# Ledger of designs, part 153: peptides against a protein of PDB entry 3VZA

Target 1, 98 residues: chain A of PDB entry 3VZA
Amino acid sequence: RVERLCKSKELFEERLGLEIRRIHNEQLQFIFRHIDHKDPDKPYMFTLSINEQGDYEVTSCTPPLDCISEFQLKVRETNNFSAFIANIRKAFTALSFK
Target 2, 62 residues: chain B of PDB entry 3VZA
Amino acid sequence: AAYVTQLYYKISRIDWDYEVEPARIKGIHYGPDIAQPINMDSSHHSRCFISDYLWSLVPTAW

## One batch from the design tools (peptide; made by RFdiffusion4, then SolubleMPNN)

Design b2_p28_1_s3 (from b2_p28_1, 18 letters changed)
Fold by OpenDDE base, seed 5:
Structure b2_p28_1_s3 (fold): chain B 98 residues (1-98), chain C 62 residues (1-62), chain A 28 residues (1-28)
Amino acid sequence: as target 1 above (98 residues)
Amino acid sequence: as target 2 above (62 residues)
Amino acid sequence: SEEERQKKIESSESKVLMQQILEAAAAS
């Protein structure tokens, strides 16, 4: 089971181009790769926490996204976490073409 | 790792087939509509294309 | 709607998972 779980994590990381890491101050770092087809290893990342009120809170975004604050509001209103992550990736993808 | 893989599922709604060779990207995407099988030959596509395709399966409507 | 309710439930599960990931790391 442990071996399968490790394989699962690796498959998700490679196939989705998304790495999830725990970082300091009780935050998760989401690192997208495979965004820029010219530079597949270039990272696009944001950090996320659950604040004292129990709400999703984006604590950083690199490179910056103008829409990130709106997405934070939307995920708090809709509680659609999947769409939240997917929309961030879409925004990063759009940014990579500029 | 169990929690992280569960989080990946909550994000993507993809369940991988772990019994196939690494070059075969096989699984099932579970969306609001009919579940869609995934069956790709990774040697036929770039890593970026594969990721883009898989993410295209994930609804972005709030 | 029922679909919206389901999405909210799923998001709650995501929050729990996030907390579990963070707590697991803190406990080790």
Scores: peptide ipSAE 0.625, ipTM 0.943, DockQ to the pose 0.315
Fold by OpenDDE base, seed 2:
Structure b2_p28_1_s3 (fold): chain B 98 residues (1-98), chain C 62 residues (1-62), chain A 28 residues (1-28)
Amino acid sequence: as target 1 above (98 residues)
Amino acid sequence: as target 2 above (62 residues)
Amino acid sequence: SEEERQKKIESSESKVLMQQILEAAAAS
């Protein structure tokens, strides 16, 4: 079971180009790669926590996204976490074209 | 790892077939209406294309 | 809408999962 779970995680990381890491102060770091086709290993990152009110809170975004605050509002309203992550990736992709 | 893999599923709605060879990207995407099979030869595509394609399966409507 | 309500219910599990990841790590 452990081996299966590890393999599954590795498949997600490689195929989605998304790494999820727990960092200090009860935050998750989401690291997107495979965004820039000219530099597939270039990371695009944001960190996320659940605040004292129980709401999703973006604590950092590198590189910065103008739309990140709106996305935070949208995910709080809809609770659609999948769309939240996907929209962030789409925004990073658009940004990579400079 | 169990929680993280579950989170990946909640994000992507993809279930991988982990029994196949590494060069074969095989799984099922569970969309809101119908489940769609995934079956790709990774040697025919770049890593970026594969990721872009898989993410294209994920709805962005709130 | 009813469709939106259903999506919200299903997606709320993601927050619980995220919290479980964070709490599990904190407890370890």
Scores: peptide ipSAE 0.620, ipTM 0.942, DockQ to the pose 0.336
Fold by OpenDDE base, seed 3:
Structure b2_p28_1_s3 (fold): chain B 98 residues (1-98), chain C 62 residues (1-62), chain A 28 residues (1-28)
Amino acid sequence: as target 1 above (98 residues)
Amino acid sequence: as target 2 above (62 residues)
Amino acid sequence: SEEERQKKIESSESKVLMQQILEAAAAS
């Protein structure tokens, strides 16, 4: 099972172009690649935590997204974590064309 | 890795087929309506196209 | 709605997973 889990993680990382890392101060870093077709390895990332109130909280976003605060509000309201992550990727994709 | 892979599933709703060769991207996306089979030859597509396609399967409606 | 209920459950699961990842790392 451990081997399968490791393989699964690697497949997700490569195929989705999404890496999930634990970083300092009890945060997860989400790193998107494969966003810019001209520069597939360029990272687009944000960090996420669960605050003291138990809410999703974005603690950083690089490059910055104008919509990130709205998305944080939306995920708190809708509890749709999947859509939250997908919309962030969509926003990064749009940003890569600017 | 167990928790991380579970998180990937919660995000993407994709379950991979781990028995195929690396060049074959095979799995199932579990959407709200119908489960969608995934079956791609990675040698025919760029990494960016593959990622874009897979993410296109994930609903963005809140 | 049932869909809303399901999303709430899924959100809870995602939060729990995040906490488990963070706690596991902190404990190691």
Scores: peptide ipSAE 0.619, ipTM 0.943, DockQ to the pose 0.321
Fold by OpenDDE base, seed 4:
Structure b2_p28_1_s3 (fold): chain B 98 residues (1-98), chain C 62 residues (1-62), chain A 28 residues (1-28)
Amino acid sequence: as target 1 above (98 residues)
Amino acid sequence: as target 2 above (62 residues)
Amino acid sequence: SEEERQKKIESSESKVLMQQILEAAAAS
């Protein structure tokens, strides 16, 4: 089972181009790759925590996204975590064309 | 890795077929409507194309 | 709506998973 779980994680990381890792101060770092087709390994990342109120809180975003604060508001309102992550990737993709 | 893989599922709604050859990307995407099979030959596509395609399966409507 | 309720449930699960990831790392 452990072997299968490890393989599963690796498949998600490679196929989605998304790495999820724990960092300091009780945060998760989400690292997108495969955004820029000319530079597939270029990382686009943000960090996320659950604050004292129990709300999703973006603690950093690199490169910065103008829409990230709005997305944080939207995910708090809708509680659609999947759409939250997908929209961030979409925004990073759009940024890569600028 | 159990919690992380579960989080990946909550994000993508994809369940992989772990018993196929590495060159075959097989799984099932569970959308709000009907589940859709995934079956790709990775040798026919770039990594970026594969990722873009898979993410296109994930709804972005709030 | 039922769809909104389902989204809220799923979000709760995601938050729990995040906490579990963080707690598991802290405990190990």
Scores: peptide ipSAE 0.623, ipTM 0.943, DockQ to the pose 0.319

Design b2_p28_1_s4 (from b2_p28_1, 20 letters changed)
Fold by OpenDDE base, seed 2:
Structure b2_p28_1_s4 (fold): chain B 98 residues (1-98), chain C 62 residues (1-62), chain A 28 residues (1-28)
Amino acid sequence: as target 1 above (98 residues)
Amino acid sequence: as target 2 above (62 residues)
Amino acid sequence: SEEERQKRIESNESFVLMQQILEAAKAA
């Protein structure tokens, strides 16, 4: 089972171009790659926690997104985590065109 | 890894066929209506195209 | 609607899962 889970994670990482890491201070780091077709390995990332109020909180975003605060509000309202992550990737994609 | 793998599923709603050869991207995307099979030859596409395509399956409506 | 109910349930599962991941990180 552990071997299967490990392989599954690796498949997700490569195929979605999304790495998820547990980092210090009870945060998750989401690292998107495969965003810029001219530079597939260029990372686009944000960190996420659940604050003392029990709400999703974006603690960093690199590069910065103008829409990230709105997305944080939306995910708190809807709790649609899937749409939250997908919209962030869409925003990073749009940003990559500069 | 169990929690993270589950999180990937909650995000993408994709279930991979992990027993298939690496060159074949096979799985199922579970949308709100009909489950859609995924079956791609990775040698025919760039990594970016593959990722873009898979993410296009994920609804962005809140 | 039933569709909305199911969507909320799945969304809550994601939230609980996130909490579990973060708690596991804290415990590690």
Scores: peptide ipSAE 0.573, ipTM 0.939, DockQ to the pose 0.298
Fold by OpenDDE base, seed 5:
Structure b2_p28_1_s4 (fold): chain B 98 residues (1-98), chain C 62 residues (1-62), chain A 28 residues (1-28)
Amino acid sequence: as target 1 above (98 residues)
Amino acid sequence: as target 2 above (62 residues)
Amino acid sequence: SEEERQKRIESNESFVLMQQILEAAKAA
């Protein structure tokens, strides 16, 4: 089971190009790669926490996204975490074309 | 790793077939309607294409 | 309050997973 879980995590990381890390101050870091086809290893990342009110809070975004605050509002309203992550990736992808 | 793997599933709704050869990307995407099989030869595609394709399976509607 | 925060987390599956991941980090 442990071996299976480790392999599963690695498959997700490689195939989705998404790494999830625990970082300081009770935050998760989401690191997207495979965004820029000309620079597949270039990271696009944001950090997320649950604030004292119990709401998702984006604590950083690199590179910056104009839409990140709106997405934070949307995920708080809908609780659609999947769409939240997917939309951020879409936004990063769009940014890579500019 | 268990919680992180579960989070990946909540994000992507993909369940991998981890017993196939490394070059084979095989699994199932569970959408709101019909589950869709995933079966690709990774040697035929770039890493970016694979990721883009898989993410295209994930709905972005709020 | 912290109680309200916890109830909010428990009512959201993604919150629960995230909290579990973060708690595991604290335990390390």
Scores: peptide ipSAE 0.587, ipTM 0.935, DockQ to the pose 0.860
Fold by OpenDDE base, seed 4:
Structure b2_p28_1_s4 (fold): chain B 98 residues (1-98), chain C 62 residues (1-62), chain A 28 residues (1-28)
Amino acid sequence: as target 1 above (98 residues)
Amino acid sequence: as target 2 above (62 residues)
Amino acid sequence: SEEERQKRIESNESFVLMQQILEAAKAA
């Protein structure tokens, strides 16, 4: 099972172009790749935590997204984490076209 | 790793078939209405196309 | 609606999962 889980994680990382990492201070780092077709390995990242109020909190976003604050509000209201992540990727994709 | 893989599933709603050749992208996407099979030959597509396609399966409505 | 209810349940599962991941990191 451990081997299966490890392989599954690798498949997700490669196929979704999304790496999820636990980092310091109880945060998750989400690293999107495969966004820029001209530079598939260029990372688009944000970090996420749960604050003391129990709410999702974006602690960083690189490159910055104008819509990230609105998305944070939306995910707090709806708790739709899937849509939250997907919308961020969509925003990064739009940004890559400049 | 178990929690992270579960999170990937909660995000994407994709379950991979891990017992196939690496070049075969095979799995199932569980949408709100119907489950859709995924079965692609990775050699026929760029990594970016594959990712874009898979993410297109994920609803963005809040 | 039932669809909205189901979406809410699944969304809550994601939140709990996030907490578990973060707690695991804290405990490590």
Scores: peptide ipSAE 0.576, ipTM 0.939, DockQ to the pose 0.296
Fold by OpenDDE base, seed 3:
Structure b2_p28_1_s4 (fold): chain B 98 residues (1-98), chain C 62 residues (1-62), chain A 28 residues (1-28)
Amino acid sequence: as target 1 above (98 residues)
Amino acid sequence: as target 2 above (62 residues)
Amino acid sequence: SEEERQKRIESNESFVLMQQILEAAKAA
């Protein structure tokens, strides 16, 4: 099972171009690649935690996204984590064209 | 790895067929409609195209 | 609606999973 899980993780990382890491201070780091077709390995990343109030909190975003605060609000309202991540990727993609 | 793979599924709703050859991207996407198969030849597409395509399967409506 | 209810359940599952992962990060 561990071997299958590791392989599955690697497939997700490569195919979605998304790496997920547990980092210090109870945070997850989400690293998107394959965003910029001219620079596929360029990372677009954000970190996420659940604050003491029990809400999703974006603790960093690189490069910064103007919409990230709105997305944080939306995910707190809807709990739609999938849409949250997908919208962030969409925003990073749009940013890569600027 | 278990938690992370679960998170990937919660995000993408994709289940990979991990027993196929490396060049074949095969799986199932479970969306709001009926489940849709994924079956791509990775040698025919860029990494960016593949990622973009797969993410296009994920709804962005809140 | 039933569809709305199901969506909320799935959303809550994602939240719980995130809590579990982050808790594991704390423990690590």
Scores: peptide ipSAE 0.570, ipTM 0.939, DockQ to the pose 0.282

Design b2_p28_2_s1 (from b2_p28_2, 14 letters changed)
Fold by OpenDDE base, seed 4:
Structure b2_p28_2_s1 (fold): chain B 98 residues (1-98), chain C 62 residues (1-62), chain A 28 residues (1-28)
Amino acid sequence: as target 1 above (98 residues)
Amino acid sequence: as target 2 above (62 residues)
Amino acid sequence: RREEEMRKLLADPNAAFKLMKEILSAPP
């Protein structure tokens, strides 16, 4: 089981181009790669925490996204974490074309 | 690792077949209504294409 | 068994939140 989980995580990281890391101050860092086809290793990332109210809070976004505050609101309202992450990736993808 | 892997699954709704050859991207995406198989030869695609394709399986509707 | 566990995980609207809390509660 441990071997399966380890392998599975590696497959997710490589195939989705998404790394999830725990960082300081009780935050998760989501690092997207494979966004820019001309520079596949270029990272697009945001950090996420749960604030004192128990709500998702984006603590950083690099590069910045105009829509990130709206997405934060949406995920709080819907609890659709999958759509939250997917929409962020979509936004990063759109940004990479500029 | 278990929680992180489960989080990946919750995000992507993909379950990998990890016992196939490394060059084979095989798994199942569990959509809201229908499960769809994933079966790709990674040697025929760029990393970006593969990622874009897999993420295209994930609904963005809130 | 795994299919049932995965189904249950997908059906839980708070699963991601719970998972994140578990990840963040683990020792450094």
Scores: peptide ipSAE 0.741, ipTM 0.959, DockQ to the pose 0.897
Fold by OpenDDE base, seed 1:
Structure b2_p28_2_s1 (fold): chain B 98 residues (1-98), chain C 62 residues (1-62), chain A 28 residues (1-28)
Amino acid sequence: as target 1 above (98 residues)
Amino acid sequence: as target 2 above (62 residues)
Amino acid sequence: RREEEMRKLLADPNAAFKLMKEILSAPP
């Protein structure tokens, strides 16, 4: 099982171009790569925590996204974490063309 | 690693086939109504194309 | 067993939240 889990994580990281890291102060860092086809290793990232009220809170976003606050509201309302992550990647993709 | 891989699954709804050769991207995407097979030769595509394609399977509707 | 676990994960709308809490509760 451990071997399968390790391989699974590696497959997700490479194929989705998404790395998930635990960082200081009880936060998760989501690092997207493979966004810019001209620079596949360029990272697009945000950090996420759960605040005292038990709500998702974006603590940073690099590069910044105008829509990130709206997405934070949407995920709190819908609890659709998948759409939350997918929409952020979509927004980063759009930003890479500007 | 268990919780992280489960989180990847909740995000993507993709279950990989771990028994195939590394160059073969094989799995199943479990959509809201139908499960779709994934079967790609990674040597025929760029990393960016592969990622874009896989993410295109994930609905963005809230 | 695996298929049952995956089914439960898909059925739980709070699974992602729970998973994140578990990840964040691990030792640094």
Scores: peptide ipSAE 0.740, ipTM 0.959, DockQ to the pose 0.823
Fold by OpenDDE base, seed 5:
Structure b2_p28_2_s1 (fold): chain B 98 residues (1-98), chain C 62 residues (1-62), chain A 28 residues (1-28)
Amino acid sequence: as target 1 above (98 residues)
Amino acid sequence: as target 2 above (62 residues)
Amino acid sequence: RREEEMRKLLADPNAAFKLMKEILSAPP
């Protein structure tokens, strides 16, 4: 099971181009790569916490996304975390075309 | 690692077959009704194409 | 059996929240 978990994490990181890491102040950092086909290693990232009210809160977004506040509202309303992450990646992809 | 891996499952709805050779991207995508297999040769695609394809399996409807 | 476990996890609307809380409960 330990080997499976280790391999699974590595496969997700490489194949989805998504790294998830715990950072300071009780936050998760989501780092997308493989967004820009001309620069596959260029990171697109945001940080996420759970605030005192128990709600998802985006604490940073690099590069900035105009839609990130709306997505934060949507995930709080729908509780659809998968769609939340997928829509952020979609927005980063659109931004990469400049 | 278990919690992070499960979080990847919740995000992507993909379960990898980790016992195949590295060049084979094999797994199962769990849709709402039926599970669909993933099976592709990574040597035929760029890293970006592979990621884009896999993310295309994830619904964006709220 | 694993498919059933995965579907159970994916069917839980609070799973992502619970997982995130578990991850964040650990020391940095």
Scores: peptide ipSAE 0.739, ipTM 0.959, DockQ to the pose 0.812
Fold by OpenDDE base, seed 3:
Structure b2_p28_2_s1 (fold): chain B 98 residues (1-98), chain C 62 residues (1-62), chain A 28 residues (1-28)
Amino acid sequence: as target 1 above (98 residues)
Amino acid sequence: as target 2 above (62 residues)
Amino acid sequence: RREEEMRKLLADPNAAFKLMKEILSAPP
């Protein structure tokens, strides 16, 4: 089971180009790669926590996204975490062309 | 690792076939309505293309 | 068993939240 879990995580990381890490102050760091086809290893990342109210809160975004605050609102309203992450990646992708 | 893997599953709704050869990207994407198989030869695509393709399977509608 | 686990996970609208909380319970 442990071997399977480790392999599965590696497959997700490589194939989705998404790394999920626990960092300081009870935050998750989401690191997207494979965004810029000219620089596949260039990271696009944001950090996420659950605030005192129990809501998702984006604590950082690098590079910054104008839409991140709206996405935070949307995920709180819809509870659609999948769409939240996917939309962020979509936004990073759009940003990579600018 | 279990929780992180499960989180990946909640995000992507992809279940990998981890027993196939490394060059074979095989799994199932469980969409909102139907499940679709994933079966790609990674040697025929760039890492970026593969990622873009897989993410294209994930709905962005809220 | 795995299929059942996945089914339950997908059926739970709060699963992502719960998973995140569990992950965050680990030390940095």
Scores: peptide ipSAE 0.742, ipTM 0.959, DockQ to the pose 0.768

Design b2_p28_2_s2 (from b2_p28_2, 13 letters changed)
Fold by OpenDDE base, seed 2:
Structure b2_p28_2_s2 (fold): chain B 98 residues (1-98), chain C 62 residues (1-62), chain A 28 residues (1-28)
Amino acid sequence: as target 1 above (98 residues)
Amino acid sequence: as target 2 above (62 residues)
Amino acid sequence: RREEERKKLLSDPNAAFELMRKILSAPP
């Protein structure tokens, strides 16, 4: 099972171009790659925590996204985490076109 | 790694067939209405194309 | 077991939230 889980994680990381890391202060870092076709390894990332009120909170976004605050509101309202992550990637993709 | 893998599944709704050859991207995407197979030859596509395609399977409607 | 796990994940609207909490509560 451990071997399966490790391999599955690696497949997700490579195929989705999404790495999920636990970082300091009880945060998850989401790192998107494969966004810019001209620079596939260029990272687009944001960090996420659960605040004292128990709500999702975006603590950083690099590069910055104008829509990130709206997405934070939407995920709190809908609890649709999948759409939250997918929309962020979509926004990063749009941003990569300059 | 179990929780992280489960989180990937919750995000993407993709279940990989990890026992196939490395160059074969095989799995199942469980959409809201119907499950659809994924079966790609990675040697035929760029990493960016593959990622874009897979993410296109994930609904963005809230 | 795997199939049951997948079904639960899909049917639980709070699954992602709980998974994140579990990840963050794990030992460093």
Scores: peptide ipSAE 0.740, ipTM 0.961, DockQ to the pose 0.851
Fold by OpenDDE base, seed 1:
Structure b2_p28_2_s2 (fold): chain B 98 residues (1-98), chain C 62 residues (1-62), chain A 28 residues (1-28)
Amino acid sequence: as target 1 above (98 residues)
Amino acid sequence: as target 2 above (62 residues)
Amino acid sequence: RREEERKKLLSDPNAAFELMRKILSAPP
């Protein structure tokens, strides 16, 4: 099972171009790659925590996204984590063309 | 790594077939209505195209 | 076992939140 889990994670990382890392202060870092077709290894990332109230909180976003605060509100309201991550990637993709 | 892989599944709703050759991207995407198979030859596509395609399967409606 | 796990994950609206909590609660 351990081997399967390791391979599964690697497949997700490569195929989705999404790396998930635990970093200091109880945060998860989400690193998107394969966004810019001219620079596939260029990272687009944000960090996420759960605050004292038990809500999702975006603690950083690089490069900055104007819509990130709205997405934080939406995920708190809808609890749709999948749409939250997908919309952030969509926003990063749009930013890469500007 | 169990929780991380489960989180990937919850995000993407993709279940990979791990028993195929590395160049074969094979799995199942479980959409809201029906499941759709994934079966691609990675040698025919760029990494960016593959990622864009897979993410296109994930609904963005809240 | 895996099939049941996947079904449970899909049906649980709080699964992602709980998974994140479990990841963050593990030792550094």
Scores: peptide ipSAE 0.741, ipTM 0.961, DockQ to the pose 0.831
Fold by OpenDDE base, seed 3:
Structure b2_p28_2_s2 (fold): chain B 98 residues (1-98), chain C 62 residues (1-62), chain A 28 residues (1-28)
Amino acid sequence: as target 1 above (98 residues)
Amino acid sequence: as target 2 above (62 residues)
Amino acid sequence: RREEERKKLLSDPNAAFELMRKILSAPP
């Protein structure tokens, strides 16, 4: 099972171009690659925590997204984490077109 | 790794067939209406195209 | 077991939140 989980994680990382890391101060770092077709290894990332109130909180976003605060609100309201991540990727993709 | 892979599944709703050759991207996407197979030859596509395609399967409606 | 796990993940609206909490409880 451990081997399966490790391989599954690697497949997700490569095929979705999404890496998820546990970093300092109880945060998750989401790193998107394969966004810019001209620079597929360029990272687009944000960090996420659960604040003292128990709500999702975006603690950083690089490059910055104007819509990130709205998405944070939406995920708190809907609990649709999948749409949250997918919309962020969509926004990063749009940003990559300058 | 278990929680992270479960989170990937919750995000993407994709189950991979990890027993196939590396060049074969095979799995199942469990969409809201129907589960559909994924079966791609990675040698025929760029990494960016593959990622874009897979993410296109994920609804963005809140 | 795996099928049951997947079914629970899809049916639980708070699954992602709980998964994140569990991940964040792990060491850096």
Scores: peptide ipSAE 0.739, ipTM 0.961, DockQ to the pose 0.798
Fold by OpenDDE base, seed 4:
Structure b2_p28_2_s2 (fold): chain B 98 residues (1-98), chain C 62 residues (1-62), chain A 28 residues (1-28)
Amino acid sequence: as target 1 above (98 residues)
Amino acid sequence: as target 2 above (62 residues)
Amino acid sequence: RREEERKKLLSDPNAAFELMRKILSAPP
């Protein structure tokens, strides 16, 4: 089972180009790669925590996204975490085209 | 690792077939209505194309 | 077991939130 889980994680990381990392201060860092076709290894990332109210809170976004605050509101309202992550990737993709 | 992989599943709704050869991207995406098989030869595509394609399977509607 | 786990994950609107909490609560 351990081997399966490890391999599964690696497959997700490579194929989705998404790394999920726990970082300091009880945050998850989401690192997107494979966004810029001219620079596939260029990272696009944001960090996420759960605040004292129990709500999702984006604590950083690099590069910045104008829509990130709206997405934070949307995920709090809908609880649709999948759409939240997918929309962020979509926004990063759009940003990569300058 | 279990929780992280489960989170990946919750995000993507993809279940990988990890027993196939590394060059084969095989799995199932469980959409809201139907399950869609994934079966690609990674040697025929760029990493970016593969990622873009897989993410295209994930609905962005809230 | 795995099928039931997957069904639960897909049907639970709070699954992602709980998973995140579990990840963050795990020992470093």
Scores: peptide ipSAE 0.741, ipTM 0.961, DockQ to the pose 0.889

